# Peptides against a protein of PDB entry 5OOQ, part 47

Target 1, 227 residues: chain A of PDB entry 5OOQ
Amino acid sequence: YREDVRQVVTHPANALSFLQPGRLVEISVNGKDNYGWGAVVDFAKRINKRNPSAVYTDHESYIVNVVVNTMYIDSPVNLLKPFNPTLPEGIRPAEEGEKSICAVIPITLDSIKSIGNLRLYMPKDIRASGQKETVGKSLREVNRRFPDGIPVLDPVKNMKIEDEDFLKLMKKIDVLNTKLSSNPLTNSMRLEELYGKYSRKHDLHEDMKQLKRKISESQAVIQLDDL

## One batch from the design tools (peptide; aimed at target 1 F18)

Design b2_p23_7_s1 (made by RFdiffusion4, then SolubleMPNN; from b2_p23_7, 6 letters changed)
Fold by OpenDDE base, seed 1:
Formats: C-alpha cells, sequence, structure tokens
Structure b2_p23_7_s1 (fold): chain B 227 residues (1-227), chain A 23 residues (1-23)
C-alpha cells in the first residue's frame, strides 16, 4: 500500500504545488540509487527536443532539479545536463566509507520516495560558488535534528488530497496499522503473562525480553511487507 | 555565521519557520 500512496502523492496533480524551491524530498533513482533527502531547486515540464511527439507517463512528464549531498565524489558530475533525467554512467550516491559531494541532479517525479514537511532556504543562484555546499550543510543539519527521519507531508492534512479512493486507501492502511500494532502488543502481553507465570518459577526475564523483541521485529517486518 | 530559516507547512495551509540553522 505504500507504493500506492507514493503513486498518488507524486502524481503531478498533487506533487507540483509542493515542489517549491527548498522543499525536502527523499530521492531514489531507478529504485537502486538512494540519495536520501535532497532539496528542490526547480522543476519543468519534460520536453524531448529530439522527439517532440514523445509521450511520457504522468510521473515522468516533469523534471525536478534537486540538490543532494550524497553524490559519490568521483562521479562525473560535469556530464550532468540540466533537465535531462537520463543520468550519465557513474552518477551514483556514495557508499559506506566513500566520500560524498553536493550536486544538482535532474530527476523525475517517479524518483521521489517522499515529500518532506520542511523547506530549506534555497539560494537564488545555486550554481554560484559555495551555494550547493550551503544547501548541503543545511541538509546535514536537518538530518542531525531528525535522527528518526524527516517528517513527511500528510497527504490529507497537508496536501489536501480529497480523492475518495485515496481516502479509502488511507483508511485501510490505518486499520491495518492499528490491527498490526495491536497484535504485537497483545501477543507481547500474552507472552508476558505466559512467561510471567513461568518466570515465577524460573528467572526467564531476559529470555522474555528477547522473545518479545523478536516477535515485535518479526511483526514489524510483516507490517512493512503488507503495507 | 548565517542564520537560515527552515519552514514547515501547517495543517491550515500556512507556512511558518520551524527552526533556524546556523552555518
Amino acid sequence: as target 1 above (227 residues)
Amino acid sequence: VKKLPVYQLNDDGSETVAFYIEL
């Protein structure tokens, strides 16, 4: 269900009005290259100069330029073309242990994993010396302040998506989350009661904690797969 | 040291400063 929500949220009819300069977006290019949270510079309708009759899907019909601070340092960033979402070979995020730099990359709406409920200050000329790095520092500071993740825009409360089918989807997700959250707690409580009866006879408190964690983790993983 | 605002969007549609970043 998370992908279904993402498809609705990132549709041009919903997303574009929230892609102001500085808007934080979580970026995953082609489902492989995770750049983390970046900041929107601008966006434009995708135009194919070579094939003006090219028809793009809704999610590929716009190009969003974003500042990222996770670009691999040896990536050929000089080959990046504004408003060309077809990234040159070698353009990738830094892996663990690699150094990263700030870069502006063009992405499609389909590469947006989530839209954040935060907007940074965006310099008027991002190409000016040091401006990308300033945004990069801001991104680092925001990530530091939100170790559990940057808050995401609420599709209903913030984005005002009022589509009936979407609202039904959100309600289903809420019901599932409630059921899934109640089940781990109920199972944890039942396990605590069961093991509490046994722990009166045996010092099984640590084993209970580990089992509760394993059950909670297992259910959390199932929840992630079902959503 | 530059003080830069970070904005948040509220449920009423208003945008307010959530916090400042010092760089």
Scores: peptide ipSAE 0.718, ipTM 0.961, DockQ to the pose 0.817
OpenDDE base, seeds 2, 3, 4, 5: peptide ipSAE 0.718, 0.718, 0.717, 0.712; ipTM 0.961, 0.961, 0.961, 0.960

Design b2_p23_7_s2 (made by RFdiffusion4, then SolubleMPNN; from b2_p23_7, 7 letters changed)
Fold by OpenDDE base, seed 1:
Structure b2_p23_7_s2 (fold): chain B 227 residues (1-227), chain A 23 residues (1-23)
Amino acid sequence: as target 1 above (227 residues)
Amino acid sequence: MVLLPVYRLNEDGSEEVEFYIEL
């Protein structure tokens, strides 16, 4: 059900009006490369100069340029092309123990995991010397201030998504969450969450958060079968 | 010292400063 919500939230009709410069977005490219939270620079409709008749899905029809501070330092960032979401080989986030740098990467809407309810100051010329690093510093500070995660835009209260089917979906999710709170696995999840709160290591906290999400999703799927 | 604002979007569509970042 989280994927269904993501599909609705990241649809151009809903997402684009919230992708102002500086808007925080959580980024996952090709379902494998997690860059964490980045900041929107700009976006444009995708144009294929070689094939003007190319038809893209809704979620692939726009390119969003985002600043990330988690790019692997040895990634060939010089090969990045603005508004080209097909990333060169070797473009990836830094792994544990690796150094990272700030970079601007072009992504599709499909690469957005969530849209944050925070917007950074975005320099007018992000390509100027030191500007990406300024955004990078801001991203670090935001992550420091929100160890439990950056607040996400509420699809209904903030984004004003009023589609009846979507509202039904949200209600269903709410019911499932209530059921999950009574599940024995919730106690385990809570324990891990509590442990994460006491952990000074951000990476460990993120790992626990991911585990919690996985468990929650698994339980949600089981409950959906019962509905 | 430069202070950069971080904005939160309210339900009414307005933005407010959540906090400032020092450079």
Scores: peptide ipSAE 0.740, ipTM 0.966, DockQ to the pose 0.771
OpenDDE base, seeds 2, 3, 4, 5: peptide ipSAE 0.724, 0.737, 0.735, 0.733; ipTM 0.967, 0.967, 0.967, 0.966

Design b2_p23_7_s3 (made by RFdiffusion4, then SolubleMPNN; from b2_p23_7 with E2V E3K E8K V23L)
Fold by OpenDDE base, seed 3:
Structure b2_p23_7_s3 (fold): chain B 227 residues (1-227), chain A 23 residues (1-23)
Amino acid sequence: as target 1 above (227 residues)
Amino acid sequence: TVKLPVYKLNEDGSETVAFYIEL
């Protein structure tokens, strides 16, 4: 269920309008490399210069540049290519006991675990000397202030996701969370059935999603012109 | 000392300063 919510939240139609410079996002690359909370620099539609006709999934169709402060110090960060989400070998977060540095990495929407309610001040030129480190210090301070986790955007209250099936899903999750205290097994089975129904209906709402995506893309372009 | 704002998104879509970070 968490993954299902994540898929909806990180869809371009929903996510892009909240990926302003400085927006905090929780980052997991390839389901294994957890960078923790980073800050959005910018984003752009993914374009394959070699194959302009390349079709990407919705969650892979945009590249988000993010500042992280958890990059392993010996990672080959010099090999990072802007707007290339295929990270070089050796690019990874620092493990326990390892030193970390600040880096800007390009990720896909699929690498966003959650979108935070908070937005940092983002320097205009993140590539300028010392700017990444400033963001890194800010990230550390935010993490210090929120030991129980950075507040996540509410998909309904903040993101205004009004899809009826999604709202039903959220309501069911809430009911399950409330009932999990009493009987976890019965509630899980019902939620899976509801998700199955939602997934089937989601295919039917793809047209509506496409419309929302077009609107979101238009808004994203406007925001880029204002930057 | 530089004070940098951290913004919070409200339910009405407005942003307000949640707190400042001193660096």
Scores: peptide ipSAE 0.720, ipTM 0.962, DockQ to the pose 0.722
OpenDDE base, seeds 1, 2, 4, 5: peptide ipSAE 0.719, 0.714, 0.716, 0.712; ipTM 0.961, 0.960, 0.961, 0.960

Design b2_p23_7_s4 (made by RFdiffusion4, then SolubleMPNN; from b2_p23_7, 6 letters changed)
Fold by OpenDDE base, seed 3:
Structure b2_p23_7_s4 (fold): chain B 227 residues (1-227), chain A 23 residues (1-23)
Amino acid sequence: as target 1 above (227 residues)
Amino acid sequence: VKKLPVYRLNEDGSEEVAFYIEL
């Protein structure tokens, strides 16, 4: 269920309008490399210059540049290419006991674990000397202030996701969370049943999501041309 | 000392300064 919520939240139709410069996002690359919370620099539609006919999934169709402060110090950051989400070998977060540095990495929407309800001040020129480190210090301070975790955007209240099936999913999750506090085992089985029902209805919702995406993509392109 | 704002998004779609970071 958490993954299903994540898929909806990180869909371009929903996510892009909240990926302003400085927006905090929790980053997990390839489900393996957890960078923790980073800050959005910018985003762009993924274009393959070598293969203009390349079709990407919705979650891979945009590249988000993010500042992270958890990059392993010996990572080959000089090999990072802006707007190329295929990270070079050796690009990874620092493990426990390793030193980390600040870096700007390009990620896909699929690498966003959560979108935070906080936005940092983002320098106009993040590539200027010391600017990444300033963002890195800000990230550290935010993490210090929120030891229990950075607040996440509410998909309904903040993101205004009004899809009926999604709302039903959220209500079910809420009910399950409330019941899990009283009986953990019974709630897990009910969650799977709800997921199965949601998955069957998801085919119809994909069409609606695609329509919303077209509208949002058009708006995002207009906003990029106005910057 | 630079004071940098951190913004929170409200349910009405407005942003407010949640707090300042001193760097």
Scores: peptide ipSAE 0.725, ipTM 0.962, DockQ to the pose 0.726
OpenDDE base, seeds 1, 2, 4, 5: peptide ipSAE 0.723, 0.723, 0.723, 0.717; ipTM 0.962, 0.963, 0.961, 0.960

Design b2_p23_8 (made by RFdiffusion4)
Pose (drawn by RFdiffusion4):
Structure b2_p23_8 (pose): chain A 225 residues (1-48, 51-227), chain P 23 residues (1-23)
Amino acid sequence: YREDVRQVVTHPANALSFLQPGRLVEISVNGKDNYGWGAVVDFAKRINNPSAVYTDHESYIVNVVVNTMYIDSPVNLLKPFNPTLPEGIRPAEEGEKSICAVIPITLDSIKSIGNLRLYMPKDIRASGQKETVGKSLREVNRRFPDGIPVLDPVKNMKIEDEDFLKLMKKIDVLNTKLSSNPLTNSMRLEELYGKYSRKHDLHEDMKQLKRKISESQAVIQLDDL
Amino acid sequence: EEREKREEEYEEILKTALELKEE
């Protein structure tokens, strides 16, 4: 349900109104590379010059400044409006130095939109400007160690569509349902939940393998035939 | 990719449960 709400928030109709320069966003591109919190510089519509149609979330490209780029990552390969990050450009590992950079992303690569925004120079492309902004991101990350506050979708972003409101209520219902479970006020919750979640991953992982073995025991493309 | 999504969901459920415990 929360992932469903995220798509509603990041859709161009609602998200673009709040994508002013300097807006803070949490970037997780393709659900794999997590660059942490960054600052939006600008955005523009995606034009594929083959005029291919794009998905609503991929219809726009946003350039954001990050402060967690791996230091030896080859940033010279980036094209201004190509959000497919070349192989080798990755967030710095837990033991590796980081460098400030600007990357293009589609809206689907935004995890959350912040209520804070930075002062940004006119030309981020200018000498030392991307570096200076990276310093500001490091400070915001210190004042807010637990995380940056998110924008309230209803109160701040004024999203009032009825279908979305029922979705928000469905979350509150499941939360109070969760808060009424006997384990909520338990000390072993983290232990037992982790112990169970590991068993559950295996079950789902084993189920994936279990099906592969059976289909391959028989002839391969007999069904296609 | 599906496993990573499940792990993220687990983390979110656990974090919500802990926040509700603190309240």

Design b2_p23_8_s1 (made by RFdiffusion4, then SolubleMPNN; from b2_p23_8, 13 letters changed)
Fold by OpenDDE base, seed 4:
Structure b2_p23_8_s1 (fold): chain B 227 residues (1-227), chain A 23 residues (1-23)
Amino acid sequence: as target 1 above (227 residues)
Amino acid sequence: DELEKRREESKELLELMTKLQKE
């Protein structure tokens, strides 16, 4: 259901009117590279100069330039081409423990996970020295102010999507979300925290098993020598 | 004209989604 909603929300007919400069969007490139929340610079219809007859899907027919503050520091950002959503190899978000930098990335509508109900002030020339970093600081501040997550545009109330089938879908999702919200695991941050704790616990258990194995092996060797 | 086209495209997408949900 969430993916269905995303497809509707990110369709050009609905999304483009909300992709003003400074609009916050949550970015996931190719479903694997999560850059988190970024800020829209601009967008344009995708044009293939080499193949003017190229037909793109609706969700791939526009390119959105976004500022992110989570780019891996050693990514080849100099190879980024404006309005080219095919990112060079090595362009990725920073992992845990890695340093990040600000960058402008061209993405398709399909790479938008959600559209935020917030706009940042955007410099007129984002390519000027220091401007991306300024936006990056603003993004960090927004994330700090919204620890529970940046508010997402309401498809019905804010985007005015009034299709009956869509409304039915939204109602179903709301019911499910209500049920999930009653579950202490529904808080994504809490879930991530719990998962982190679980993962750490699992790692500790594996370490313990390895240590026990080493001890057992050592004891076996000692017994053989005494024997 | 472009707005109408966009609305039609949105409607088609919604119809497609509805069909997929009924499957």
Scores: peptide ipSAE 0.010, ipTM 0.236, DockQ to the pose 0.019
OpenDDE base, seeds 1, 2, 3, 5: peptide ipSAE 0.038, 0.021, 0.023, 0.000; ipTM 0.539, 0.411, 0.480, 0.204; seeds 1, 2, 3, 5 fail the geometry check

Design b2_p23_8_s2 (made by RFdiffusion4, then SolubleMPNN; from b2_p23_8, 10 letters changed)
Fold by OpenDDE base, seed 3:
Structure b2_p23_8_s2 (fold): chain B 227 residues (1-227), chain A 23 residues (1-23)
Amino acid sequence: as target 1 above (227 residues)
Amino acid sequence: DERRKRREESEELLKLMTELKKK
């Protein structure tokens, strides 16, 4: 059930407006490598220059660059490519007892576990010497100040997700949390159905926005030809 | 000077959030 909420929260339509520089995000790459809380540098739409016809899922269609302070010290960080979310072999978080370093890694929206209700100051040039380490120190300070966990954005109050299907999903989750007696399979199927309806509605809304942009662009071209 | 001001603002925000969590 938490995964279903995560899918909605990390959808481009909801997440991108909250991925400003310095935004805290909790990072789990491929559902296995937990880097903990990192800070957003920037994001860009995923472009495959080698295969322009490549179609990505919504959650894989953007690349988010994030600063982490939990990178294993012997990871091949020099092999990292800023716009390639496929991480080289050996890139992993430090385990207990291992030393860690600060690094900037490219991730997809699907690698965001949660979005924090806090922003750090992000240096203008994160690639400059010592800047990543400064962000790393700030991350440590935040973790020290919030021993019980960094506050997460509220999907309704903070993110203003007011979609009826999403609200129904949230209500269902609340009911399931209070009533553990319901069949887990039936609940999972119903949640999947509700998420599917939400995703379809969102896709239609995005298509409408794209059409409106195309119409506006066409009108601008006509005005230029009349000049 | 600008870096100092931004750091102070961030620290103030963090203090405010910590106080809100304690209430």
Scores: peptide ipSAE 0.032, ipTM 0.615, DockQ to the pose 0.021
OpenDDE base, seeds 1, 2, 4, 5: peptide ipSAE 0.060, 0.023, 0.023, 0.065; ipTM 0.645, 0.585, 0.610, 0.662; seeds 1, 4, 5 fail the geometry check

Design b2_p23_8_s3 (made by RFdiffusion4, then SolubleMPNN; from b2_p23_8, 9 letters changed)
Fold by OpenDDE base, seed 3:
Structure b2_p23_8_s3 (fold): chain B 227 residues (1-227), chain A 23 residues (1-23)
Amino acid sequence: as target 1 above (227 residues)
Amino acid sequence: DERRKREEESEELLKLMTKLREE
């Protein structure tokens, strides 16, 4: 059930509007490498220049750059590419007893475990010397201040996800947390329906953006012919 | 002295963090 909620929350139609610079996100790369809470730098639509026809899933269609303070010190951070979410071998979080450093890593939406209800003040130039470390210090302070965990965005109250099926899912989760009585099969079917609805909304938004670009390009060509 | 440092750090954090207001 938690995974079902995560898939809805991290879908582009819901997540992107909350990935402002400084937004705290909990990061797990490939479901294995837990970096803990990091801070969003920016995000962009994933573009494959080598294969423009590449089709990505909704959760892999955007790259989010995040600052983490849990990178293993001997990780090959110099091999990181800002727009490549496929991390080089050796890029991992520090284990217990290992030293960590601050790094900016590119992740997909699928690598977001949760979106926090907090936003850090992000430096304008995160690549400048010392800026990553400043964010790292802020992350440590946040963790210190919230020993019981950083508050997570409420999908309904904060993210305004008003889909009826999602609300039903949330109610079922609440009931299950109290009574453990709901059938897992019913939840999986509802997740599929919800995913379908969100995917359609995303597709419509992308179509609108493409149309706006085409209109703008056509207007630019007309202006060039009149000069 | 340690308590004062923690309070100063906490105030600095408040300046660096914006919590989304629960409507």
Scores: peptide ipSAE 0.044, ipTM 0.625, DockQ to the pose 0.017
OpenDDE base, seeds 1, 2, 4, 5: peptide ipSAE 0.031, 0.025, 0.023, 0.027; ipTM 0.620, 0.536, 0.566, 0.579; seeds 1, 2, 4 fail the geometry check

Design b2_p23_8_s4 (made by RFdiffusion4, then SolubleMPNN; from b2_p23_8, 11 letters changed)
Fold by OpenDDE base, seed 1:
Structure b2_p23_8_s4 (fold): chain B 227 residues (1-227), chain A 23 residues (1-23)
Amino acid sequence: as target 1 above (227 residues)
Amino acid sequence: MEREKRKEKSEELLKLMTKLQKE
């Protein structure tokens, strides 16, 4: 359900009006590279100069340039092409213990995990010397002030998404969250242990189901050969 | 009450950040 919400929130019809310069966005590239919270520089419709007839999905049809302060220091940032969301090899966030630098990266809407309810002041020329670092300092300060996480835009209250199906989805999520919070096991010191046991039991059940299917298929093949 | 406090903190932070960047 969270992914469904993300798909709606990051759709161009909803997201673009909230991607003003300085808007904070949480960035995950290709579902693997988590840059954390960055700041929007600008966005543009994706144009393929080599193939003007290229059709992109809605979530890939726009390129958003964002400042991040978590780029690995030895990443080949000089190979970054403006408005090209296909990142060069080696472009990645810094891991724990690695040094990071500020960089502007082009991303698609699909790489936005969440949109923050905060907007930084953005310099007019982000490419000027020292400007990215200034934004980087601001990002660090924001993270320091919000140790429990940066406030996310409310899709209904802030973004004014009033689609009936979406509202139903949100209601379902709220009900599920309430059930989860009311579950006596949630506060149990043994929750992790119980969940581990449950997960293992589930995996074993799936394995058994797969094995039974294979046995059934093998028996069916034997019966066909005996005919 | 907690959501309102977070909103207020967010607005305060925004004001502070804007001020810091103008300096």
Scores: peptide ipSAE 0.038, ipTM 0.556, DockQ to the pose 0.023
OpenDDE base, seeds 2, 3, 4, 5: peptide ipSAE 0.024, 0.006, 0.006, 0.006; ipTM 0.506, 0.325, 0.373, 0.346; seeds 2, 5 fail the geometry check

## One batch from the design tools (peptide; aimed at target 1 S17 N117 L153)

Design b2_p24_1 (made by RFdiffusion4)
Pose (drawn by RFdiffusion4):
Structure b2_p24_1 (pose): chain A 225 residues (1-48, 51-227), chain P 24 residues (1-24)
Amino acid sequence: YREDVRQVVTHPANALSFLQPGRLVEISVNGKDNYGWGAVVDFAKRINNPSAVYTDHESYIVNVVVNTMYIDSPVNLLKPFNPTLPEGIRPAEEGEKSICAVIPITLDSIKSIGNLRLYMPKDIRASGQKETVGKSLREVNRRFPDGIPVLDPVKNMKIEDEDFLKLMKKIDVLNTKLSSNPLTNSMRLEELYGKYSRKHDLHEDMKQLKRKISESQAVIQLDDL
Amino acid sequence: SIGEYFEDTEEELEEMKEEFEEEE
């Protein structure tokens, strides 16, 4: 349900109104590369040119400044409106130095939208400007070690559509349902949940393999035939 | 001043949304 709410928030109709310059966002591109919290510089519509049609979330491209780019990552390969990050550009590992950079992303690559925003120079492309902004991101990350506060979708972003409101209530219902479980006030909860979640991943992982073996025991494309 | 930041108020957020809708 929370992932369902994220798509409603990041959809261009609601998200673009709050994508002013300097807006803080948490960037997780394709659910794999997590660049941490960054600052939005600008955004523009995606024009595929060949005029190809794009999905609503991919219809727009946002340039964001990050402070967790791997230091030896080849940033010279980036095209201004190509959100497909070339192979080798990745967030810095836990033991590797980081460097401030600007990357393009689609809206689907935004995990959360913050209520804070930085002061940014007019030309981020100017000399040393991307570096200065990266310093500000380091400070905000210090004052907010647990995380940056998110924008309230209803109170702040004024999202009042009825279908979305029922979705928010569905979450509150499951939370109070979760808060009424006997394990909520337990010390072994983290231990038992992790022990169970590992057994569950295997079950789902084993089920994936279990089906592959059976389909391949028989002839391959007999069904296609 | 560049490199500083602040938190947006509810009034500032409503104004931003109205300005963005007027541009459309």

Design b2_p24_1_s3 (made by RFdiffusion4, then SolubleMPNN; from b2_p24_1, 14 letters changed)
Fold by OpenDDE base, seed 4:
Structure b2_p24_1_s3 (fold): chain B 227 residues (1-227), chain A 24 residues (1-24)
Amino acid sequence: as target 1 above (227 residues)
Amino acid sequence: MIGTYRELSNEELEKLREEYKKKL
């Protein structure tokens, strides 16, 4: 059920409106590499210049750049490419007893474990010397101030996810949390229908965005011709 | 101390969602 909630929360139709610069997100790459809480730098739609016809899943269709302070010190961070979520070999979080550094890593929405209700004040240029380390200090301070964990956005109250099937899922989770003994009801089949609804909504929003861009480009061309 | 972070209210979150929707 937690994974089902995560899939809904991290869907582009729900997540993107909360991925402002400085938004805290909990990061797990490939379900294995836990970086902990990081700060959003920016995001963009994933475009493959070599294969423009490439189709990505909804959760892989956007790239989010995040600052982490848990990168292993000997990781080849110089090989990181902005907006390329395929991480080089050796890019991993520091283990216990290892030293860590600050890095900006590109991740997919699928690598977001949780979205926090905290936002850092971000520097104007995160790529400038020393700026990642400043954000890293802020992340350490946040973790110090929230020893019981960073507050997570409520999917219903904060994110306004009001889909009936999702609300039913949340109610079931609440009942299960109160009833420690009940088997997790596999609602996986209803999630496919839910994802289908979100995918359609996202597609509509992207179509509107593309249309607005085309209109703006056409207006810019007209203005250039009238000059 | 100017905090390095802030928690967002529901009103602020709604405003951010609306601003995002206007950019779409």
Scores: peptide ipSAE 0.367, ipTM 0.863, DockQ to the pose 0.466
OpenDDE base, seeds 1, 2, 3, 5: peptide ipSAE 0.094, 0.286, 0.353, 0.311; ipTM 0.559, 0.831, 0.863, 0.846; seed 1 fails the geometry check

Design b2_p24_2 (made by RFdiffusion4)
Pose (drawn by RFdiffusion4):
Structure b2_p24_2 (pose): chain A 225 residues (1-48, 51-227), chain P 24 residues (1-24)
Amino acid sequence: YREDVRQVVTHPANALSFLQPGRLVEISVNGKDNYGWGAVVDFAKRINNPSAVYTDHESYIVNVVVNTMYIDSPVNLLKPFNPTLPEGIRPAEEGEKSICAVIPITLDSIKSIGNLRLYMPKDIRASGQKETVGKSLREVNRRFPDGIPVLDPVKNMKIEDEDFLKLMKKIDVLNTKLSSNPLTNSMRLEELYGKYSRKHDLHEDMKQLKRKISESQAVIQLDDL
Amino acid sequence: SPDVTTLENGSLLYNAANEDPLDL
């Protein structure tokens, strides 16, 4: 349900109104590379030129400044409006130095939209400007160690569509349902939940393998035939 | 919270929770 709300928030109709320069966003491109919190510089519509049609979330490209780029990552390969990050450009590992950079992303790569925004120079592409902005990101990350506050989708972003409101209520219902469980006020909750979640991942992982073995025991493309 | 906060490097942080949206 929360992932469902995220798509409603990041859809161009609602998200673009609040994508002003300097807006803070949490970037998780393709659910794999987590660059942490960054600053939006600008955005523009994606024009595929072959004029190919794009999904609503991929219909726009946003350039963002990050402060967690791996230091030896080859940033010279980036094209201004190509959000497919070349192989080797990755967030810095836990033990590796970081460098400030600008990357293009589609809207689907935004995890959350912040209520804070930075002062940014006019030309981020100017000498030392991307570096200076990276310093400001490091300070915001210090004042907010637990995280950056997110924009309220209803109160701040004024999202009032009825289907979305039912979705928000569905979450509150499940939360109060969760808060009424006997384990909520338990000390072993983290231990037991982790112990269970590992057993669950295996069950789902084993089920994936269990089906592959059976289909391959028989002839391969007999069904296609 | 204040609308504007100065950072250690002299840069400005805005609390834009009540700012008007862009006209698109």

Design b2_p24_2_s1 (made by RFdiffusion4, then SolubleMPNN; from b2_p24_2, 8 letters changed)
Fold by OpenDDE base, seed 4:
Structure b2_p24_2_s1 (fold): chain B 227 residues (1-227), chain A 24 residues (1-24)
Amino acid sequence: as target 1 above (227 residues)
Amino acid sequence: MPAVTELESGSLLYNAENDPPLKL
């Protein structure tokens, strides 16, 4: 269900009007290279100068330039071409233990995982010396302030997507999320009742409450990934 | 969330939930 929502949200008819400069977006290139949250610089319609008659899918028909702060330090960033989404070999996010740098990368709409509610004030010339690094520092601070992720735009309330089939999809997801949230609560209450019968000590009750929260959060995350 | 938050970088972060859509 998440992929179905993503396909609708990232369609040009819906996404483009929300890709203002500084809009925070979550980036996954080719379903493999996760760059995390980046900031939109600009976008343009994809034009193939070599083949003007080239037809692209809707999700590949626009190029979005985004600032990321997770580029692997030894990536050949000098080979990046503005508005060319075909990334050179070796362009990848830093893995655990690797150093990262800030870079502007061109992506397709299909590489947007989520569109955030938050926007950064963007410098007028992002290509000027030091400007990318400033945005990169801002992104690091944002990630620190939002360890659970940046709030995502509501497709219906904020993006005004009113397609009937989409609304039905969103309703199904809401019902599932409600069931998932209610199950941890009912399980936590049952567990609290069960453990309350066994735990005569206040310390064990608090530890159980914390463990229940962690289990509930973990289950919610797992089930959300299955949607 | 506060409408606007100042970052250590000197940049501003704000809630853009209700920002007007771009006129395409």
Scores: peptide ipSAE 0.498, ipTM 0.925, DockQ to the pose 0.723
OpenDDE base, seeds 1, 2, 3, 5: peptide ipSAE 0.493, 0.481, 0.494, 0.479; ipTM 0.925, 0.925, 0.927, 0.925

